Peptides against a protein of PDB entry 2FGR. Designs and how they scored, part 103

Target 1, 331 residues: chain A of PDB entry 2FGR
Amino acid sequence: SSVTLFGIVDTNVAYVNKDAAGDSRYGLGTSGASTSRLGLRGTEDLGGGLKAGFWLEGEIFGDDGNASGFNFKRRSTVSLSGNFGEVRLGRDLVPTSQKLTSYDLFSATGIGPFMGFRNWAAGQGADDNGIRANNLISYYTPNFGGFNAGFGYAFDEKQTIGTADSVGRYIGGYVAYDNGPLSASLGLAQQKTAVGGLATDRDEITLGASYNFGVAKLSGLLQQTKFKRDIGGDIKTNSYMLGASAPVGGVGEVKLQYALYDQKAIDSKAHQITLGYVHNLSKRTALYGNLAFLKNKDASTLGLQAKGVYAGGVQAGESQTGVQVGIRHAF

## One batch from the design tools (peptide; made by RFdiffusion4, then SolubleMPNN)

Design b2_p15_2_s4 (from b2_p15_2, 8 letters changed)
Fold by OpenDDE base, seed 4:
Structure b2_p15_2_s4 (fold): chain B 331 residues (1-331), chain A 15 residues (1-15)
Amino acid sequence: as target 1 above (331 residues)
Amino acid sequence: SAEEEAEAAALLAAA
């Protein structure tokens, strides 16, 4: 058996030029290049190709020293793995998120990431962004000549909000092809939630693909998220992303990513463009900078996610510029 | 160690 302690401390100076009042925000933020984390993991060989595993991971907030506490909400799993693949029990990334966020060149964090995995409808469930679930059982296949899949089910445990039952129930999965420079995936998920105390289904379909040309990587996402409300009609968002990354001088990486969020319920679009640079000082330590521009049109109020500084919305139709400059250290 | 570096790299890649 083994036990490994691991983590990332990522802390930055961040700036956004507009908050909900139209004022600038600046300060020390976290998780600009990678989510800061502390974890424990390990495996036990049970013989016959069977292994047991555990994974406990929580987010670190370096700006305040985890003033609100520490938990293992990032991942808290026990697993069995073997030639059949892996079964996981416990809170984790849902299979759709685990796979489809891998196409985000900004690692699903900071001011640059694809924001499609979002609570678009003021859903009242804890995980209405479609990223993680409590009470999750997941299964991941081996890779069969490039083909792989993952499936998950999360128990609602009779959680209710208002008149909505089954809140927190998740069912979903992906199919993928991962072979050499190519990755492509299709994910489908449904989560039970509530909006305004009424039963709502969060349906998600996501297509992702990437290709590594060696000199550059291209990545793309196509997503539809639909909150099917019992009353009031659907809240649908179509999200699109295209990104490119390239190594720079053997020690750096430049990233450029564009996303479009077509928010159908408010007939409003938001455009996000982010330029990022990572400079590796070592295998464990990097400096980074992100520059993001978010243009909201019409009734759109999206804000960049400068965690620890400002992650709220802006006024309708306003544009926001964000900057992060930070240090990432892995151990 | 090389193992720790590989692990850090894997963590960064999985992040």
Scores: peptide ipSAE 0.008, ipTM 0.464, DockQ to the pose 0.071
Fold by OpenDDE base, seed 5:
Structure b2_p15_2_s4 (fold): chain B 331 residues (1-331), chain A 15 residues (1-15)
Amino acid sequence: as target 1 above (331 residues)
Amino acid sequence: SAEEEAEAAALLAAA
């Protein structure tokens, strides 16, 4: 058996020019290039090609030293793997998010990421962003000539909110083709939740693709999220992302990503453009800078996610500019 | 192995 301790400490100085009051915010933030984490993982060879595994991972907040505590809410799984693939039991990324967030050039972190995986409807479930689930069983296939898939089911355990009696139930999966420079995947998911104490289905469809040209990588996402409410109509968001990255001088990477969030329930769009640069000082240590611009139109109030500094919304129709400059260290 | 580290790094990048 092996046990590996691993982690990332990513801390930055961040600035946003507007908060919900129209005031600037600045300070020390976390997780600008990668989510800061501490984890333990290991495997045991059981013979015959069967392995047991465990993975325990929690978020680290370097700015405050985890003042609110530490937990393994990022992942807490036990698994069996072999020629059949991998079965996981425990809280984890749901299969859809695990695969489809991989197309985000900003690694679902900081002020630059694709924000489509979101609670668009003030859902009352703990994981209404569609990223993780409690009580999850997941299965991941091997890669068969590029083709792979993942499936998951999370038990609601009769969690109730208002009239909703299945809150936290997840069912979903993806199919993918990963071969050489090409990656493409389709994800489908449904979560049971509540909005305003009423049973609501969070339906998600996501298409992702990337191609690595060697000199540059292109990546894209197309997503529809729909909170199906019995009363008040559906809350639908169509999210689009297109990004490019390129190596710079063998030690750096530049990233440019655009996202559009078409928030149908409020007939309002938000446009996000992010420029990022990572400078590798070593294999484990990098400096980075992100510059993001978020333009809300009409009733849109989206804010950039400068974690540890400001991650709230802005006034309707306001634009927000964000900057992060930080250090990422992996161990 | 370097491959397991790369896969772990890829998993870390995807997570």
Scores: peptide ipSAE 0.008, ipTM 0.461, DockQ to the pose 0.053
Fold by OpenDDE base, seed 1:
Structure b2_p15_2_s4 (fold): chain B 331 residues (1-331), chain A 15 residues (1-15)
Amino acid sequence: as target 1 above (331 residues)
Amino acid sequence: SAEEEAEAAALLAAA
């Protein structure tokens, strides 16, 4: 058996030129290149190709020393793995987000990531962004000549909000082809939630693909999120992403990513473009810089996620510019 | 260790 302590401390100086009042915000932020984390994991060989595993991981907030506390909400799983693949029990990334966020060149964190995995409808469920679930059972297949899949179900445990029952139920999965330079995936998910105290289904479909040309990597996402409400009509968002990354001088990586969020319920679009650079000082330590521009049109109020500084919205139709410069250290 | 560095790199790639 093994037990490994691991983590990342990522802390930055961040700036955004506009908040909800139109004022600038700046300060010390977290998780600009990777999400800061502390975890414990381990495996036990049970013989015959069967292994037991555990994983406990929580987010670290280096700017305030976790003033609001520490928990294992990132992942808290026990697993069995072998030739059949892996079964996990416990809170984790849902299979759809685990696979489809891998196409985000900004690692689903900081001011540059694809923001499609979002609560678009003021859903009242804790995980209405479609990223994680409580009470989750997940299964991941082995890779069969490139083909792989993941499936998950989360129990609602009869959680209610208003008149909505089954809150927190998740069902979803993906199919993928991962072979050499090519990755492609299709994900489908449904979550039960509430909007305004009324039962709502959060449906999600995501297509992702990437290709590594050696000199550069291209990556793309196509997503539709739909909050299906019995009253008031559907809240639908179509999200698109295209990104490129390239190694620089053997020690650096440059990233450029564009995203479009077509928010159908308000007939409004937002455009995000991010330039990032990572400079590896070692295998464990990097310097990084991100520059992001977010243009909201019409009624759109999206904001860049400068965690620890400002992650709120802006005024309708306003543009926001964000900068992060920081240190990432892994242990 | 080389294993720790590889693990850190894997964590960074998975992050």
Scores: peptide ipSAE 0.010, ipTM 0.478, DockQ to the pose 0.072
Fold by OpenDDE base, seed 2:
Structure b2_p15_2_s4 (fold): chain B 331 residues (1-331), chain A 15 residues (1-15)
Amino acid sequence: as target 1 above (331 residues)
Amino acid sequence: SAEEEAEAAALLAAA
């Protein structure tokens, strides 16, 4: 068996021009290019093409030294893998987020990412953003001539909130085609939660695609998230993303991404535009800068996710500008 | 995210 210690320390100076009070925030933030993490993983060859694996990973907060503690909430899995693919047991990314976030040119972190994987409805479940689940069983197929898939089920274990009795149950999966420069996938998920103490289904459909032209990569996402409530009507958001990236001078990458969040329950839209640059000092160390602009319309209150500085909303209809400049180091 | 895992894996594989 092998055991590997690995991690990322990503720390930045961040600024946002508006918080919920309309004031600027600035300071030292975390996870601007990649989520800072510490992990342990290992594999055992069991013979006959069968392998056992484990993965334990937690988030690192470099700005405060993990003042709130450390845990393995990013991933805590045991697995079996072979010619049949991989089965995982334990908390992890749900298959839908695992696949569909791969089309986000900002790696689902910092001020630039696609924010569609969100709790749009003040859901009371711990993972109502549709990113991870407790008590998860996942299966991932091999790649068969480009075709691949992933499936997951999470047990609710009779978790209750108010009158909701199945909180935390997840079922979902994706189908994909990954061949050469092309990637495309469709994901479907349902998660049981509560809103206002009442049972609510979080339904999600996501389509993603990317193409690498060598000189540039294009990527796109189409998503609908719907919190289906028995009382008060559905809370639906349609989210769209289009991004491009290109290598610069053999050591850099420039990224530009646009997203639209059409929040149907409040008849309000938000527009996000982000410009990012990564400069590789080595294979393991990079400097980066992100510039993001978020325009809320009408009743929209979305905020950029400057983790460690400010990740809250803004006043309704307000625009927010964010900047991050940082260092990413992998080990 | 899987991108973060793939990026971490790619960063680790590139290391």
Scores: peptide ipSAE 0.012, ipTM 0.504, DockQ to the pose 0.052

Design b2_p15_3_s1 (from b2_p15_3, 10 letters changed)
Fold by OpenDDE base, seed 2:
Structure b2_p15_3_s1 (fold): chain B 331 residues (1-331), chain A 15 residues (1-15)
Amino acid sequence: as target 1 above (331 residues)
Amino acid sequence: SADFEEALRLLKEAA
């Protein structure tokens, strides 16, 4: 059996010009280019093409040294893999998020990422952002001529919130085509949760695609998230993303990404535009900068996710500007 | 493995 220790420490200086009170926030933040993490993983060859694996990964908060503790909530899986693909048991990215977040050019972190994978409805479940699940069984196919898929089911284990009795149940999956410069995927998921103590289904459909032109990459996402409530009507958000990235001088990468969040329940839109640059000092170390603009319309109160500095909302209809400059080191 | 023991140490320090 082999065991590998790995991680990323990503720390930045961040600024946002508005918080919920309309005041600026600035300081040392985390995970601006990649989520900071510490992990252990390993595999064992069992013969006959069968392998066992484990993966334990937790988030690192470099600004405070993990003052709230360390856990393996990013991933804690045991797996079997072979010619049939891979089966995973344990907390992980749900298959839909694992695949569809890959089209986010900002790696689902910092102030620039696609924020569609979100708890749009004040859901009371632990993972109502649709990103991860506890008690998860996942299956991933091999790649067959470009075609691949993933499926997952998470047990609710009779978790209750208010009158909801199946909180945390997940069922979902994706189909994809990954071949050379082209990637395209369709994901469907349902999570059971609670809103206001009442059973609610979080339904999600996501389409993603990217194409690498060599000189530049284009990526896009289309998503609908719907919290189906018996009382108060559905909370539906349509999210759109279009991004482009290009290598710069062999050592850098520039990224530009736009996202639109059409929040139907409040008839309000938010627009996000982010410019990012990564400068590789080595294979393991990079400097980066992100500049993001978030424009809320009407009743929208979205905020940029400057983790470690300010990740809350703003006043309705207010715009927010964010900056991150940091160091990413991988080991 | 040596890597595991080191990892365990790091985890204990983080706990």
Scores: peptide ipSAE 0.000, ipTM 0.309, DockQ to the pose 0.100
Fold by OpenDDE base, seed 3:
Structure b2_p15_3_s1 (fold): chain B 331 residues (1-331), chain A 15 residues (1-15)
Amino acid sequence: as target 1 above (331 residues)
Amino acid sequence: SADFEEALRLLKEAA
C-alpha cells in the first residue's frame, strides 16, 4: 500500500479593471494557473488485478492561509479499480466535467478558462455549475481501442429547497475517443435543482475535441446548458470555445483561447479572449502570466474569475480586462 | 503509516 501527500500552491498578483461598481481591483490572488490544493491519496493492491484507492483533496487559499478553514470538497473518494475500470464513491468531479473540462487549455482555473460550466440561472443548489457533486457514485471504463466512457449518479437524499424536491440529484456521463493526438468526447448531464424555490432541471450537453499536432495543440468545446423551469421559461446558454497552445523554447507554453457565451434568456452575448504563458523553472515550479479580455454585450454581466481578488460580475454591457502574474509550485 | 498520521495532523491544524 502507498500513501502520497501532494499539493499545489499557486499564488499570483491579479488585477481587473472593473468590478460591479466600475472600479478596479488588484491584490494577491490564488489559483491562476492551477487550483491550489492539498491532498492525500493512496492505493492498495488487493491481488488479482484489483486495487483499492482513496483520494482526499481540498483547496488551499494562499493569500489568507485558509482563514475559513480546510475541507476535502475537491475530492473525497474511495475506489476500486481493475481491468473493469474504476468505481468511485464520494464527492468528486462529475464525469461530464472531469472529461469535458480537459479540453479547456486553461485547466478550468484562473481568468482564462472556459466558463460554460456555470450556474446560469441563479440555481439554488450547491453545485449548480455542473462541476462536482456530493453523494456521487462514478464509474470509468478502461480505454479500449481509444473508446472510453464515464457515468455518474449522485443521490439527492431528499434535499428540498422551497417546493423543489430531489435537489442535488445528478445523472450523467460521457463517451469519448482518445487515441494518440486525437481526443473527442460527448457529455450529457441532468441535475435537479431549484430556481426561485421551484423545481428546475439543469440539462447540459457538451461536445469537446482536441488534436495535438506536436508543434501546437488545438482544442474546442460546444456546450448547451438549459435550466428548465416550470414557470418563467427555460434559461438557455450556448457556449463555444476554441483554443490553441504551443510549446516555447522547450520550457515554456503559450496559450490562446476564445470563448463565446450566448445567453439566450437575456438575448446577450459575452466574448472572452485569453492569452496565457507558463514558464517552467523546474518540473515542479513555474511562473505564469494571464491576460484576459471579457466583452459583455447588452444585458450580460459576466466577470473574470480572479480568485482571491475579484470574481464578481460587472455592470451590464461592460467589458473587463484581467491580468494574473504568479508562481505555481507543485509537491 | 507515520507519514499518514503526520499528514492528518497537518490537515487538522490547517482546518
Scores: peptide ipSAE 0.006, ipTM 0.393, DockQ to the pose 0.091
Fold by OpenDDE base, seed 1:
Structure b2_p15_3_s1 (fold): chain B 331 residues (1-331), chain A 15 residues (1-15)
Amino acid sequence: as target 1 above (331 residues)
Amino acid sequence: SADFEEALRLLKEAA
């Protein structure tokens, strides 16, 4: 068996012009272009086309040296794979987020990503953003002429919050077509959680598509997230994303992405526009810059996610501008 | 190189 050590250290200088008090925040942040990570992985050939695998990965916080500790909460799986595909046991991205986040041109991190995978309802579950799950079993098919799928189930293990007795249960999956320049996917998921101590279902539907024209790539997402509360009205958000990227001079990439978050429960919209540039100094090292504008309307209080500097909300109806300039190094 | 590209792929998929 082989064991591979891998990682990314991504650290930036970040600025946002408004926090919840209307004041600016600035400092050293992390994970502006890619999430900083440290991981171990390996495979064992068991013969007959069967392989065993493991994957252990945790987030790195370069600004404080992981002062709060290190864990493998990004991924901690053991797997079997072969001609049948792959079965994974352990904490991981849920299949829906694993596939549908791939259409985000900002790699689901920093101030520019699609923010639809979110806890929109003050859900009390640990993973109510719909990104990862504990106690997860997942299965991924091979690619059959472009068609592929993934499925997952996470055990709640009788976790309770208030009157909710199945917190953390996840069921979901996607179907996709990936062939050459075209990718398209449909994902469905339900997660059991609690809001205000009451059982709540987090239902999610996501459609994604991208096309690579060679000179540029277009990508889009359509998502509905609905927290269905046993008592009280549903908390529904419709999220939309459209992005474009293009290589620049063989050494860089420019990205432009727009997202709209229509928060139905508060009848309020937020608009996000991000311009990003990555400059490759080598195959392993890049400089990057992100410029993001977030316009909240009415009662919306969304904030840009400048991790390590400020990731909170703003005052209702206020706009926020964010900047990140950083270094990404992979090993 | 392959590990880096795979890491980038995983980054695009995961973070």
Scores: peptide ipSAE 0.005, ipTM 0.357, DockQ to the pose 0.059; fails the geometry check
Fold by OpenDDE base, seed 4:
Structure b2_p15_3_s1 (fold): chain B 331 residues (1-331), chain A 15 residues (1-15)
Amino acid sequence: as target 1 above (331 residues)
Amino acid sequence: SADFEEALRLLKEAA
């Protein structure tokens, strides 16, 4: 049996030029390159190729010392693994997000990430961004000549909001091919939620792919989210992402990523472009900088996610510029 | 749309 304590402390100085009032925001933010975290994990060899595992992980907020408390909402799983793959019980990334966010060159955090995994419809569920779920059972296959898959089901446990009676139920999975420099995946998910107190299905389809050319990596995502409402029609968003990264001088990495969010319900688009640089001072410590531009068109009000500083929207049709400069330390 | 619904149906049946 083993137990490992691990973590990341990532803290930055962040700036956005516009909030919802059109004012600038700046200060100390968190998780600009990687989500700050504290975790415990371990395994027990049960013999015969079977292992038990646990994983407990919570987010760290270095700017305020976790003033709102600490929890294990990032992951709190017990698992069995072996030649059959891995079964996990507990809160975790849902299989679709676990796999498909891996194509985000900005690691699904800070001001540069793909923002498609989002609550697009004012869903009232706690996890309506499609990233994690409570009460989750997950299964992940081994890799068979590149082919792999993951499946998950989350119990709603009769959670109700308004007339919705299955809030939090998740069913989803992905199929993937991961071999050498190539990765490609297709994910499908449905989550039960509520919008305006009415039962709503959050349907998600995501295609991702990446190729590592050695000198550079290309990555892409295509996603459709649909909040299927009984009244008022669907809230549909088509999200697209294309990114490239390259090593620099053996100690650095430059990243460029573009995303388009076509918000059908408001007939409005948002364009995001982010330039990032990471400079490794050591295996564990890095400096980083992110520069992001978000252009909202028409009725779009999207904002960059400068966690700890400002993560809200902007005025309709306004553009936002964001900067993060920080330190990431892993232990 | 139709393909998505069919895919979900298959997922539900496999679950």
Scores: peptide ipSAE 0.006, ipTM 0.382, DockQ to the pose 0.012

